# Peptides against a protein of PDB entry 3KDP: the designs that were tried, part 150

Target 1, 230 residues: chain A of PDB entry 3KDP
Amino acid sequence: PFLIFIIANIPLPLGTVTILCIDLGTDMVPAISLAYEQAESDIMKRQPRNPKTDKLVNEQLISMAYGQIGMIQALGGFFTYFVILAENGFLPIHLLGLRVNWDDRWINDVEDSYGQQWTYEQRKIVEFTCHTPFFVTIVVVQWADLVICKTRRNSVFQQGMKNKILIFGLFEETALAAFLSYCPGMGVALRMYPLKPTWWFCAFPYSLLIFVYDEVRKLIIRRRPGGWVE

## One batch from the design tools (peptide; made by RFdiffusion4, then SolubleMPNN)

Design b2_p22_3_s3 (from b2_p22_3, 20 letters changed)
Fold by OpenDDE base, seed 3:
Structure b2_p22_3_s3 (fold): chain B 230 residues (1-230), chain A 22 residues (1-22)
Amino acid sequence: as target 1 above (230 residues)
Amino acid sequence: DLEKKIKEILEKLEKRLKELLE
């Protein structure tokens, strides 16, 4: 999110506090829960890792975690961001380069795509209105991300959902997202204004996309062992 | 008062982060 914020000079799509809430709040318990995941049913049928040649974290794994899945996750958040701003009169093309004027508290006549002037306070309200939906979108997409990380090869349908700590993690991150979205005072304290309940569903297509993508990937791995997809 | 303090800290943090990213 920050990279696009800097490169495109758009209004900040996700606040620093919300990023911290993701990194420390919503991701911590789920990440730890993966350490308690049951081994895949066929894991012992595989040859042991060669400690001299095989790295625990390879380029392919990094590319999957940060390059592919992370990008899809970000796209979901930005989609929500652009929709909200468009509904408030700021079309995506108009946001390019707008950051400097947007963040200047002395400019109170920033025009939207339709010529409406926005005060600094009004602009910040719209910005903060984007933070919560972006955050929630990330959480919803993380549901799928966490689930797909359970296994390397087996389908989730084969592995099942037996890790109670992982299930707890899913509920914890969801509860935290709900708390931050709807608790009074969050708009002032964390710059996270309340979210319309309907916006929770905006991320579902992206969550489903990640899930389907990974299931297809795993299916290919099972059908073509030793392929480039592993 | 707590909300005000939190807001101030957050604003300072955001400002610093923006400066580092620019």
Scores: peptide ipSAE 0.008, ipTM 0.286, DockQ to the pose 0.029
Fold by OpenDDE base, seed 1:
Structure b2_p22_3_s3 (fold): chain B 230 residues (1-230), chain A 22 residues (1-22)
Amino acid sequence: as target 1 above (230 residues)
Amino acid sequence: DLEKKIKEILEKLEKRLKELLE
C-alpha cells in the first residue's frame, strides 16, 4: 500500500495509526496462534534428506507464497479505497498525482472527477473515511490468511479448525475492528471514522480469492511435488 | 514503466467501478 502511495502519488489509503493497529493488534494474536498450530501431517512425516538445501528451498517458497498473499491482501484494501473515493466523486484515474494538492492545506478548491470543489477539511474527512474500511478489509482478508497458513500442502478441509488460539485470534481481530470502527471517539482519537456495515462485505471476495488461490496452489503441490507453484 | 502499468490497472478498475456504481 505504501509503495503504491509513493509511486502513484495518490491520497494515503492507510494511516500510520491504522498500520500500528494492524501490526500490534490484529497480527499479534494470529502470529501467536500459528506458533501453536498443529504441524501438518505430511510435514511431520517427512524426513529431512538434505537439511540445508531443503531449508533454503522451503524458505524461498514460503517467502513467495506470503508475497503473493500479501499482494492479494493489498489489492483488496486498494479496491475498497478506490470504491469509497469513487463514491465521493474521485475516480481512480483522477487520484493519480493528486497527492500534492490533496495534502496542501492552503488549497481548498481541489476538484473531483465531476468538477466539485473540495476543501482541505473535506478531503481529509474522505481520506480518513478510507482508513477504517481499509483496516477492516485487511482483517477480513487475514481471516483467510490465518486459515490457509495452518497447512502447507493439505486442504483446510483436511486439517480442520482445531486450534482454539486461532479461533480466538479471529475473534480478537474482528472485535478490534468493530471497536475501532464503531466506538465513540475513535474518529477523533485515531482518525478512524465509523464504517458502513456494507463495507465489511467488500472484502469477502478477496478473502474468498485468497482461500481459493491457496486451495488450488495446495492441490497443484499435492499433484506435482517440486513444481514452481510451491 | 510502473506508472504506466498502474495507470492501466486503474483504468480497468475505474471501468469496473463505474459499472458497479451505475
Scores: peptide ipSAE 0.009, ipTM 0.247, DockQ to the pose 0.045
Fold by OpenDDE base, seed 4:
Structure b2_p22_3_s3 (fold): chain B 230 residues (1-230), chain A 22 residues (1-22)
Amino acid sequence: as target 1 above (230 residues)
Amino acid sequence: DLEKKIKEILEKLEKRLKELLE
């Protein structure tokens, strides 16, 4: 997200504090929960792999797969960001190169896509309105990510949800997201303005996309053991 | 090149958003 902010010179879609909340608040408990996940049933039955040939290839493939998931996650966040700004009169194409003027407090006549002028304060309200939904979008997408990370080969339906700690982690990050979104003072303290409940659903298509992507990937792995997709 | 790709993506997104907002 931050790279796109720099390259495209768009208004900041996700604040630094929000990023820290994601990294430290929402990811830690789920990550710990994954450490307690039961071994995948098919992994336990497999013979030891050749450490020289299989390890490097597997690490690269795993890295690529998680990189793709991360990309889908980022796309979900940006989608939410662009939807909110578009709803407020700033179409995506108009946001390109707007950052300099957007962040200048001395410019109070920045125009949206429809010619409406926005003061610095108004722009910052809209920007901070984007932070919370972006954060929530990441949390919702992380639900799918956490669930799919449970297994390498087996479908979620085959492996099942046996880890109660993982389930707790999902609730914890959701509760944190709700707290940050709706607790009074978060707009001032964290630049996270209250979120309309409807925006929680904006991330669902991307969560589903990640889930489908991973299930398809796993299906291919099961059908073609030792393939490049593994 | 990256900027051009971003612009293309944003144009597509804009079209889709317009369709959704109308």
Scores: peptide ipSAE 0.009, ipTM 0.237, DockQ to the pose 0.046
Fold by OpenDDE base, seed 2:
Structure b2_p22_3_s3 (fold): chain B 230 residues (1-230), chain A 22 residues (1-22)
Amino acid sequence: as target 1 above (230 residues)
Amino acid sequence: DLEKKIKEILEKLEKRLKELLE
């Protein structure tokens, strides 16, 4: 997200402190929760045909799968960002190259896509209004990621939700998101302004997309053991 | 006043981080 901010010169979609909250707050607890998940029975019973080639292929496939999930998460966050800015009069195309004027305190007449002039303070309010929904979108997408990562080949429905620590991780992540979104002072401390509860639903299509993607992948793996998608 | 000062500090930090990533 920050790289896109620099390259495209758009208003900052996610603050540095918010990024740290994602990396340290929302990623660590789910990762710990996954460490307590029981190993998939199919993985435990599988003997590698060739330990060298199978390990390399498996590591590459895992890396690609998680890379793709990360891209979907980022796309979900940016979608929410662009929706909020568009609702406030800034269309995505208009945001390209706007950062220089956007961040300049002395420019109080930045025009939106409809010719409305925005003061520096108004622009920063809109920017910080985007940070919280972006963060919440990542959290909601991580719900799906956490659930799908508990298995390699088996469907979520086959493996079930037996890990109480995993369930706790989902609640903790949600509670953290609620705290960061609604606790007084977060607008100043984290540049995360409170959001309407309805914005939580903006991430759901992307969570569903990740879920469907992973279920389809697992279905292919089950049908073609040792295939390129494993 | 305090809120404004905190925001200014955060903006300076973000600017510095941007410069480091360029």
Scores: peptide ipSAE 0.009, ipTM 0.260, DockQ to the pose 0.035

Design b2_p22_3_s4 (from b2_p22_3, 19 letters changed)
Fold by OpenDDE base, seed 4:
Structure b2_p22_3_s4 (fold): chain B 230 residues (1-230), chain A 22 residues (1-22)
Amino acid sequence: as target 1 above (230 residues)
Amino acid sequence: DLEKKIKEILENLEKRRLLALL
């Protein structure tokens, strides 16, 4: 999000506070919960990793985590961001290069895509209205991320949802997201303005996409061991 | 006071949004 903010010079899609809430609030408990996941049923049938040749973190894992899943997460967040801004009169093309004027408190006549002028205060309210849905979008996508991380090769349907700590983590991150989105005073304290409940659903296609993508990937790995997808 | 001001601005934005949808 921040990289695209710099490169495209768009209004800030996700605030620093919301990023901290993701990294320290919503992701920590789910990540810890994976330490309590049961071993895959076939793990003892696999050859042990050769510590001399096999890296703990390989290029495939980095590509999967950051290059594939992370990009889908970012796309989900940006989709929500662009939809909200478009609904408020700012089409995606118009946002390119707008940051400088958007963030200038002395410019009170920034035009939207329809020629409507926006004061600095109005623009900042719309911006902060985007931060909460972007945050929630990431949390909803993280549900899929956490679930797919349960296994490397086996389907989630084969592994099941037996890890109670992981289930607790999913509820915790969701409850925290709801608290940050709807608790009175969060708009003032964290600049996270209240979210319309409908915006929670904007992330669902991306969450489903991640889940389906990973299940297909795992299916390919199971059918073709040692392939480039592994 | 800040919450009231934010609420007022949000209400004004919603009114403008409704007008833009017409």
Scores: peptide ipSAE 0.019, ipTM 0.513, DockQ to the pose 0.025; fails the geometry check
Fold by OpenDDE base, seed 5:
Structure b2_p22_3_s4 (fold): chain B 230 residues (1-230), chain A 22 residues (1-22)
Amino acid sequence: as target 1 above (230 residues)
Amino acid sequence: DLEKKIKEILENLEKRRLLALL
């Protein structure tokens, strides 16, 4: 999100405080829960890692975590961001390069895509209106990310959902997201304005995409071991 | 103070948005 903010010079899609809430709040318990996941059924059929040649964290794993899944997560967040801004009169094309004027407190006549003028205060309200749905979008896609992280090769359907701590983590991050989104005073304290419940559903296609993508990936690995997809 | 004014506006907006969610 921050890289696109800089490169495209768009209004800030996700605040620093919101990022901290993800890193310290919604991601911590889920990450810990993975330590309690049962081993895959085929783990004893795999050759032990050669500590001289095989890295525990390889480029493929990094590419999967940050390059593929992380990109889908970002796309989901930005989709929500662009939809909200478009509903408020700012089409995606108009947002390109707008940041400089958007963030200037002395400019109170920034025009939207329809020629409506927006004060600095109005613009900041719309910006902060995007932060909460972006955050919620990340949480919703993290559901899929957490679930797919249960296994490296086996389908989630083969592994099952027996890890009660992981289930608790999913509820915890969701409850935290709801609290941060709807608790009075969060707009002032965290610049997170409440969102319509319908915005939660905007992330579901991306969550499903992550899940399907990873299941297909795992299916390919099972059928063609040693491929570039592993 | 611009910050105080912004805070007041944000508080009022938050109240309105909370009401709109009801």
Scores: peptide ipSAE 0.016, ipTM 0.502, DockQ to the pose 0.022
Fold by OpenDDE base, seed 2:
Structure b2_p22_3_s4 (fold): chain B 230 residues (1-230), chain A 22 residues (1-22)
Amino acid sequence: as target 1 above (230 residues)
Amino acid sequence: DLEKKIKEILENLEKRRLLALL
């Protein structure tokens, strides 16, 4: 998001404070919860890894899979961002190059895609209105990411949801997201304005996509052990 | 062992998060 903000000169999709809330809040407890995940049921059936040959291939494949998941997460965030701005009159194509005028406090007549003029204060309200849904979108896609990280090879349906600490982590990150989104004063303190409950659903297709992607990946690994997808 | 596992998980999550934030 930040690179696209710089390269495309679009209004800031995700604020620094929201990034910190992801880094220190929503990622920490879920990550710790994975430490308590049960071993995969097939771990004893796996051939011992050859530390000389399997390291390079597996690290590249894991890095690629995480890169792909990260791209899907980013796409989910940007989708939510573009939907909110489009609903407020700013179509995606109109946002290209708009940052310079958007961030200039002395320009109070920035036009949207429909010719409506926006003051600096109005633009900043819309920008900060995007930050919270973008953050919530990341949390919602992290649900899928956390669940898929339970296993490397087994389906989530095979492994099950026995880790109560992981379930607590999912609840905690959701509760934190709700707190940051709806607690009075968060708009002033964190520049996170309240969002309509409907915005939580914008991320669901992307969470489902991540889940399906990983289940398909794991299915391929199970069918073709030692393939390029492992 | 648990601490090492937590660190590895955190590093992996951070890597994915950073990619998502680019």
Scores: peptide ipSAE 0.013, ipTM 0.284, DockQ to the pose 0.016
Fold by OpenDDE base, seed 3:
Structure b2_p22_3_s4 (fold): chain B 230 residues (1-230), chain A 22 residues (1-22)
Amino acid sequence: as target 1 above (230 residues)
Amino acid sequence: DLEKKIKEILENLEKRRLLALL
Protein backbone atom coordinates (compact mmCIF):
# COMPACT_ATOMS: atom_id res chain seq x y z
CA PRO B 1 0.00 0.00 0.00
CA PHE B 2 2.66 2.50 0.97
CA LEU B 3 4.80 1.80 -2.10
CA ILE B 4 1.86 2.56 -4.40
CA PHE B 5 1.14 5.70 -2.38
CA ILE B 6 4.68 6.90 -3.15
CA ILE B 7 4.98 5.70 -6.76
CA ALA B 8 1.52 6.77 -7.96
CA ASN B 9 1.40 9.84 -5.69
CA ILE B 10 -2.16 9.00 -4.61
CA PRO B 11 -3.90 9.89 -1.33
CA LEU B 12 -2.78 7.59 1.49
CA PRO B 13 -4.72 4.29 1.20
CA LEU B 14 -3.76 2.91 4.60
CA GLY B 15 -2.49 4.94 7.54
CA THR B 16 0.67 4.07 9.43
CA VAL B 17 -1.36 3.44 12.58
CA THR B 18 -3.54 0.94 10.72
CA ILE B 19 -0.42 -0.79 9.35
CA LEU B 20 0.90 -1.13 12.89
CA CYS B 21 -2.46 -2.51 14.01
CA ILE B 22 -2.13 -5.19 11.31
CA ASP B 23 1.51 -6.07 11.96
CA LEU B 24 1.40 -5.99 15.77
CA GLY B 25 -2.29 -6.55 16.47
CA THR B 26 -4.12 -8.72 13.99
CA ASP B 27 -1.19 -10.74 12.58
CA MET B 28 0.76 -11.62 15.72
CA VAL B 29 -1.55 -14.14 17.41
CA PRO B 30 -2.47 -15.89 14.14
CA ALA B 31 1.22 -16.19 13.20
CA ILE B 32 2.13 -17.65 16.61
CA SER B 33 -0.76 -20.10 16.29
CA LEU B 34 0.92 -21.75 13.29
CA ALA B 35 3.67 -23.02 15.61
CA TYR B 36 1.04 -25.22 17.25
CA GLU B 37 -0.33 -26.70 14.02
CA GLN B 38 -0.38 -30.49 13.73
CA ALA B 39 2.15 -32.08 11.44
CA GLU B 40 0.92 -33.10 8.02
CA SER B 41 0.03 -36.80 7.75
CA ASP B 42 2.74 -37.40 5.14
CA ILE B 43 5.59 -35.57 6.93
CA MET B 44 7.31 -38.82 7.95
CA LYS B 45 7.36 -39.89 4.29
CA ARG B 46 9.49 -36.87 3.38
CA GLN B 47 13.25 -36.77 3.66
CA PRO B 48 14.54 -34.55 6.45
CA ARG B 49 15.77 -31.12 5.39
CA ASN B 50 19.52 -30.86 5.06
CA PRO B 51 20.35 -27.86 7.30
CA LYS B 52 23.61 -27.23 5.41
CA THR B 53 22.13 -26.98 1.90
CA ASP B 54 18.40 -26.39 2.30
CA LYS B 55 17.35 -22.91 3.38
CA LEU B 56 14.49 -22.64 5.87
CA VAL B 57 13.17 -19.68 3.87
CA ASN B 58 13.71 -20.21 0.16
CA GLU B 59 12.98 -18.03 -2.86
CA GLN B 60 9.83 -20.01 -3.58
CA LEU B 61 8.41 -19.36 -0.11
CA ILE B 62 9.21 -15.65 -0.42
CA SER B 63 7.58 -15.58 -3.87
CA MET B 64 4.44 -17.24 -2.49
CA ALA B 65 4.19 -15.09 0.64
CA TYR B 66 5.11 -11.67 -0.72
CA GLY B 67 4.88 -12.02 -4.49
CA GLN B 68 1.59 -13.88 -4.89
CA ILE B 69 -0.51 -13.88 -1.71
CA GLY B 70 0.68 -10.43 -0.64
CA MET B 71 -0.23 -8.99 -4.05
CA ILE B 72 -3.75 -10.46 -3.87
CA GLN B 73 -4.14 -8.94 -0.40
CA ALA B 74 -2.99 -5.55 -1.67
CA LEU B 75 -5.35 -5.77 -4.66
CA GLY B 76 -8.27 -6.39 -2.31
CA GLY B 77 -7.39 -3.36 -0.21
CA PHE B 78 -6.86 -1.12 -3.23
CA PHE B 79 -10.13 -2.24 -4.77
CA THR B 80 -11.95 -1.08 -1.64
CA TYR B 81 -9.95 2.16 -1.62
CA PHE B 82 -10.75 3.01 -5.25
CA VAL B 83 -14.45 2.17 -4.82
CA ILE B 84 -14.78 4.49 -1.81
CA LEU B 85 -12.98 7.34 -3.54
CA ALA B 86 -15.00 6.85 -6.73
CA GLU B 87 -18.23 6.97 -4.70
CA ASN B 88 -17.00 10.29 -3.31
CA GLY B 89 -16.27 11.74 -6.76
CA PHE B 90 -12.59 10.80 -7.22
CA LEU B 91 -12.11 8.41 -10.14
CA PRO B 92 -8.91 6.28 -10.07
CA ILE B 93 -7.26 8.18 -12.95
CA HIS B 94 -7.84 11.50 -11.17
CA LEU B 95 -6.03 10.24 -8.05
CA LEU B 96 -2.71 9.88 -9.90
CA GLY B 97 -0.42 12.70 -8.81
CA LEU B 98 -3.11 14.21 -6.55
CA ARG B 99 -1.27 13.55 -3.23
CA VAL B 100 0.70 16.80 -3.22
CA ASN B 101 -2.42 18.94 -3.46
CA TRP B 102 -4.44 16.49 -1.35
CA ASP B 103 -2.09 16.76 1.63
CA ASP B 104 -1.66 20.55 1.37
CA ARG B 105 -3.73 22.11 4.14
CA TRP B 106 -3.62 25.51 2.44
CA ILE B 107 -5.37 24.26 -0.70
CA ASN B 108 -9.11 24.16 -0.02
CA ASP B 109 -10.35 23.92 -3.61
CA VAL B 110 -9.07 20.55 -4.85
CA GLU B 111 -11.45 19.45 -7.58
CA ASP B 112 -12.82 15.95 -7.93
CA SER B 113 -13.57 14.21 -11.23
CA TYR B 114 -16.88 16.10 -11.46
CA GLY B 115 -15.52 19.58 -10.73
CA GLN B 116 -16.67 19.69 -7.09
CA GLN B 117 -14.24 21.49 -4.80
CA TRP B 118 -13.07 19.77 -1.63
CA THR B 119 -11.66 21.50 1.44
CA TYR B 120 -8.68 20.01 3.27
CA GLU B 121 -10.94 18.79 6.07
CA GLN B 122 -13.35 17.12 3.66
CA ARG B 123 -10.46 15.40 1.85
CA LYS B 124 -9.05 14.08 5.13
CA ILE B 125 -12.45 12.73 6.13
CA VAL B 126 -12.72 10.73 2.91
CA GLU B 127 -9.08 9.57 3.22
CA PHE B 128 -9.67 8.31 6.76
CA THR B 129 -12.91 6.73 5.57
CA CYS B 130 -10.73 4.58 3.29
CA HIS B 131 -8.34 3.45 6.06
CA THR B 132 -10.82 1.37 8.05
CA PRO B 133 -12.28 -0.59 5.10
CA PHE B 134 -8.76 -1.20 3.77
CA PHE B 135 -7.73 -2.53 7.19
CA VAL B 136 -10.82 -4.75 7.44
CA THR B 137 -10.20 -6.03 3.91
CA ILE B 138 -6.70 -7.12 4.94
CA VAL B 139 -8.05 -8.90 8.04
CA VAL B 140 -10.68 -10.78 6.01
CA VAL B 141 -8.05 -11.82 3.46
CA GLN B 142 -5.74 -12.86 6.31
CA TRP B 143 -8.34 -15.44 7.35
CA ALA B 144 -7.68 -17.26 4.11
CA ASP B 145 -3.93 -16.68 4.33
CA LEU B 146 -3.76 -18.15 7.83
CA VAL B 147 -5.84 -21.17 6.85
CA ILE B 148 -3.74 -21.92 3.75
CA CYS B 149 -0.51 -21.62 5.79
CA LYS B 150 -1.59 -24.59 7.94
CA THR B 151 -0.20 -27.02 5.38
CA ARG B 152 2.33 -27.14 2.56
CA ARG B 153 0.89 -30.07 0.63
CA ASN B 154 -2.28 -31.42 2.22
CA SER B 155 -5.65 -29.79 1.62
CA VAL B 156 -7.18 -27.92 4.54
CA PHE B 157 -10.02 -30.42 4.27
CA GLN B 158 -7.53 -33.24 4.87
CA GLN B 159 -5.72 -31.44 7.71
CA GLY B 160 -8.88 -30.18 9.41
CA MET B 161 -9.33 -27.29 11.86
CA LYS B 162 -8.11 -28.95 15.06
CA ASN B 163 -5.68 -26.22 16.13
CA LYS B 164 -7.57 -24.43 18.91
CA ILE B 165 -4.96 -21.67 19.10
CA LEU B 166 -5.41 -20.93 15.39
CA ILE B 167 -9.19 -20.77 15.84
CA PHE B 168 -8.66 -18.42 18.77
CA GLY B 169 -6.36 -16.31 16.58
CA LEU B 170 -9.06 -15.97 13.91
CA PHE B 171 -11.56 -14.79 16.51
CA GLU B 172 -9.02 -12.47 18.14
CA GLU B 173 -8.04 -10.73 14.90
CA THR B 174 -11.71 -10.37 13.92
CA ALA B 175 -12.68 -9.01 17.34
CA LEU B 176 -9.76 -6.58 17.26
CA ALA B 177 -10.74 -5.45 13.76
CA ALA B 178 -14.32 -4.88 14.91
CA PHE B 179 -13.13 -3.01 18.01
CA LEU B 180 -10.80 -0.73 16.03
CA SER B 181 -13.51 -0.12 13.41
CA TYR B 182 -16.50 0.61 15.66
CA CYS B 183 -15.27 1.65 19.11
CA PRO B 184 -16.13 5.29 19.87
CA GLY B 185 -13.11 7.55 19.67
CA MET B 186 -11.15 5.41 17.17
CA GLY B 187 -11.78 8.02 14.49
CA VAL B 188 -9.92 10.55 16.63
CA ALA B 189 -7.36 8.25 18.25
CA LEU B 190 -6.41 6.11 15.24
CA ARG B 191 -7.98 8.00 12.32
CA MET B 192 -10.12 4.95 11.69
CA TYR B 193 -13.63 6.11 10.96
CA PRO B 194 -16.47 3.60 11.35
CA LEU B 195 -17.36 1.61 8.26
CA LYS B 196 -20.69 0.34 7.03
CA PRO B 197 -21.07 -3.37 7.81
CA THR B 198 -21.47 -4.05 4.08
CA TRP B 199 -17.78 -3.22 3.53
CA TRP B 200 -16.79 -6.44 5.32
CA PHE B 201 -18.22 -8.39 2.39
CA CYS B 202 -16.09 -6.56 -0.20
CA ALA B 203 -13.08 -8.63 0.89
CA PHE B 204 -14.79 -12.03 0.67
CA PRO B 205 -14.15 -12.59 -3.06
CA TYR B 206 -10.42 -12.02 -2.49
CA SER B 207 -10.36 -14.30 0.55
CA LEU B 208 -12.10 -16.98 -1.50
CA LEU B 209 -9.69 -16.39 -4.39
CA ILE B 210 -6.66 -16.97 -2.13
CA PHE B 211 -8.21 -20.10 -0.67
CA VAL B 212 -9.11 -21.57 -4.07
CA TYR B 213 -5.72 -20.61 -5.51
CA ASP B 214 -3.84 -22.38 -2.73
CA GLU B 215 -6.06 -25.47 -2.79
CA VAL B 216 -5.45 -25.75 -6.54
CA ARG B 217 -1.71 -25.27 -5.96
CA LYS B 218 -1.68 -28.00 -3.31
CA LEU B 219 -3.70 -30.27 -5.57
CA ILE B 220 -1.10 -29.82 -8.32
CA ILE B 221 1.71 -30.59 -5.83
CA ARG B 222 -0.05 -33.79 -4.74
CA ARG B 223 -0.60 -34.92 -8.32
CA ARG B 224 2.84 -33.89 -9.60
CA PRO B 225 5.42 -34.17 -6.81
CA GLY B 226 8.69 -32.36 -7.47
CA GLY B 227 7.12 -29.81 -9.79
CA TRP B 228 7.97 -26.10 -9.92
CA VAL B 229 4.93 -25.29 -7.74
CA GLU B 230 6.26 -27.18 -4.64
CA ASP A 1 -10.01 21.66 21.19
CA LEU A 2 -8.73 18.40 22.63
CA GLU A 3 -9.94 16.50 19.60
CA LYS A 4 -8.19 18.99 17.33
CA LYS A 5 -4.96 18.67 19.31
CA ILE A 6 -5.16 14.89 19.22
CA LYS A 7 -5.69 15.08 15.46
CA GLU A 8 -2.65 17.32 15.07
CA ILE A 9 -0.51 15.03 17.21
CA LEU A 10 -1.66 12.02 15.24
CA GLU A 11 -0.95 13.83 11.98
CA ASN A 12 2.55 14.63 13.12
CA LEU A 13 3.08 11.09 14.36
CA GLU A 14 1.80 9.68 11.11
CA LYS A 15 4.05 11.99 9.10
CA ARG A 16 7.04 10.92 11.18
CA ARG A 17 6.16 7.26 10.81
CA LEU A 18 5.64 7.67 7.09
CA LEU A 19 9.01 9.36 6.84
CA ALA A 20 10.58 6.54 8.85
CA LEU A 21 9.04 3.97 6.52
CA LEU A 22 10.36 5.86 3.48
Scores: peptide ipSAE 0.015, ipTM 0.375, DockQ to the pose 0.031; fails the geometry check

Design b2_p22_4_s1 (from b2_p22_4, 16 letters changed)
Fold by OpenDDE base, seed 2:
Structure b2_p22_4_s1 (fold): chain B 230 residues (1-230), chain A 22 residues (1-22)
Amino acid sequence: as target 1 above (230 residues)
Amino acid sequence: DVEKVLEEARKLLEEGRKILEE
């Protein structure tokens, strides 16, 4: 998110402190849970061949899984960010290069895509309105990603929800998201304004698409082992 | 492959947007 902010010169989609909360609070526990689930799955499927080779393969698979999850989460957050800004009159193309004027307190006539002028205060309200939904979207996407990424080959329906640590992680991140979204003072402390309950559902279609996509991918992998889809 | 993931993510974003616009 921060790199895209710098490169594209768009308004800040997510605050730095909120990013840290994601990295330390919402990503760590689920990541640990996923690591345990994968270790259990790998132990069950692979007879101990060469321990060194198997460790390297597992580390590579875990690294790829984390990298993919993080990327999908970020993209999900950006989806919500762009939807909110578009609903407020700022189309994605118009946001490119807008940061300089957006962050300038002395410019109170920044135009949206429809010619509406926005004061600095109004712009910051919209910006901070995006932070909370962005965060919540990441959490909602994590629900799908963590459940699906338990295995690369097995369906969620086959693997089930046996990992209690994973279930606890999902609950913890959801509780944290609710706390950060609705606790008084978070708007000032974290630049996260209160979230309307309807925004929790904004990410659900996206999460569902990821779920369906990954289940189809896994189905293809099961039918065509060693294919390019891996 | 990062490029494949990005492409698939872009497709999903586009599809998600279409769903939200309906």
Scores: peptide ipSAE 0.000, ipTM 0.234, DockQ to the pose 0.021
Fold by OpenDDE base, seed 4:
Structure b2_p22_4_s1 (fold): chain B 230 residues (1-230), chain A 22 residues (1-22)
Amino acid sequence: as target 1 above (230 residues)
Amino acid sequence: DVEKVLEEARKLLEEGRKILEE
């Protein structure tokens, strides 16, 4: 999100503190949970591969897969961001290059896509209104990430949800998101204004997309062992 | 500045966790 913020010169979609909350609050427990995840049955039964060639290929494939998932995750967050801003009168195209004027506290007549003028304070309110939904979107997308990360080759349906710690991590992440979204004072402390419950659902299509993507990927791997999609 | 923000974030997260554990 920060890269797009710089490149597109759009209003800040996610605050630095919120990013830290994601990194520290939402990623740590899942990472620990994954560390305790039992290996796939097929992995344990898998014949030894050529460690020289297969390791490099595997690392490349893992990096690619995580990169792709991360990109989808980012797109989900930005989608939510653009939806909220559009609902407040700022169409995505209009946001391009707007940051300079947006962040200037001395400009109180920034126009939206419909010619409505926004004061600095009003702009900051709507900006901070985007932070919470963006965060929540990331969390919801991470649900799918966590679920798919438990397996490399087997589908979620084949492997099942055996790791109770992983499940706990999902609940903890969700609870943290709820806390940050609805606890009084978070708007002041973290610039995360309260979120309408409906916005939780905005991310679900992207979670589903990640899930489908991974399942398709795994299906291809199963059908074409040793392919570039592993 | 980053360390301060990080520490503050950690404190808030810890407080949040405590509330959630209650």
Scores: peptide ipSAE 0.008, ipTM 0.266, DockQ to the pose 0.051
Fold by OpenDDE base, seed 3:
Structure b2_p22_4_s1 (fold): chain B 230 residues (1-230), chain A 22 residues (1-22)
Amino acid sequence: as target 1 above (230 residues)
Amino acid sequence: DVEKVLEEARKLLEEGRKILEE
């Protein structure tokens, strides 16, 4: 999000402090939970790896985790960002290159897509209104991401949710999202204005997308072991 | 648990806000 803010010169979609909250508060506990996840049902059937030839970390799995799924998460956040700005008169195409004027407090007549002029204060209000929904969208998408990452091949329905630490991680990140969204002072401290409860549902299509994507991926792996999808 | 900690944090922030507004 921050890189896109710089390279595309759009208004900041997610604050740096909020990003840190995601990395340290939202992602850390789930990551630890995955380390203690129960083995897949088929792990015991695998032969010992050859330490001379077999890599410990599969590059394809890294690409899937940080590339494909990560991109879907980012797209979910940006979708929410663009929806909110569009509802306030700023179409996505109009946001490109707008940052310089957007962040200039001395320019109080920045025009939206419909010719309406916005003061600096008004622009910052709508910007900060985007931060909270963006963050919440990431958390909601992470619900699906965390659940699917515990296995490589087995469906969530086959493996089940036996890891209590993983379940705790889901509640922790949800509670953190609620805290940051509704706690007084977050608008000033973290540039996160209060979120309407309806915006929690904005991310659900993306969570479903990730879930379906992973289930299909796992199905392909089960049917074609050793393929590029693994 | 996490909910208890969050509730305590909310209370502290609210108290801090009140002090700053005075």
Scores: peptide ipSAE 0.006, ipTM 0.243, DockQ to the pose 0.108
Fold by OpenDDE base, seed 5:
Structure b2_p22_4_s1 (fold): chain B 230 residues (1-230), chain A 22 residues (1-22)
Amino acid sequence: as target 1 above (230 residues)
Amino acid sequence: DVEKVLEEARKLLEEGRKILEE
C-alpha cells in the first residue's frame, strides 16, 4: 500500500496506526496458531532427495506463493479504497497525482471528478474513512489466508478446522476489527472512522479468490508432485 | 512521535481486548 501510495501519488489508503494494528493485533495470534498446527502428514513423509537444494527450492516456492496471496490482499484493500473514493466523487483516474493538493492544508478547493470542491477537512475525513474499510478488508482476506495456511498440499476440506487456536485467532482478529471500526473515539484517536456494515462484504470476493487460488494450487501439487507451483 | 503513537495504539488494543474478555 505504501509503495503504491508513493508511485501513484494518491491519497493515503492506509494509515500507519492501522498498519501497526494489523502487524501487532492481527498477525500475532494467527502466527501462534500456525505454530501449533499439526504438521501435515505429507510433509513428514516427503524427505527431500537432496536436502540442500530441494529444501531451498521449496522454501522459495512457498515464499512466492505467500507473496502472491499478499498481492491479492493488497488488491482487495485498494479495491475497497477506490470504491469508497468513487462513491464520494473521486474516480480512480482523478486520484492519480492528486496527493500534493490533497495533503496541502492551504488548498480548500480541491475538485472531485464532478467539479465539487472539497476543503482540507472534508478530504481528510474521506481519507480516514478509507482506512477502516481497508483494514477490515485485510482482516476478511486474512480469514481465507489463515485457513489455507493450515496445509500445503491437502485441501481444507480434507484437513478440517481442528485447531482451536486458529479459530480463536479468527475471532480475535474479527473482534479487533469490529472494535477499531465501531468504538467511539477511534476516528479521533486512530484516524479510523466508523465503517458501514456493507463494507465488510466488499472483501468477500477477494477472500473467495484466495481460497479458490489456493485450492487450485494444491490440486495441481497433488496431481503433479515436484512441479514449480509447489 | 512514533513511539507515542505506538503506545497509544497498544493501549487501545489492550482496552479492546479487555472489553472483549468481559
Scores: peptide ipSAE 0.007, ipTM 0.266, DockQ to the pose 0.054

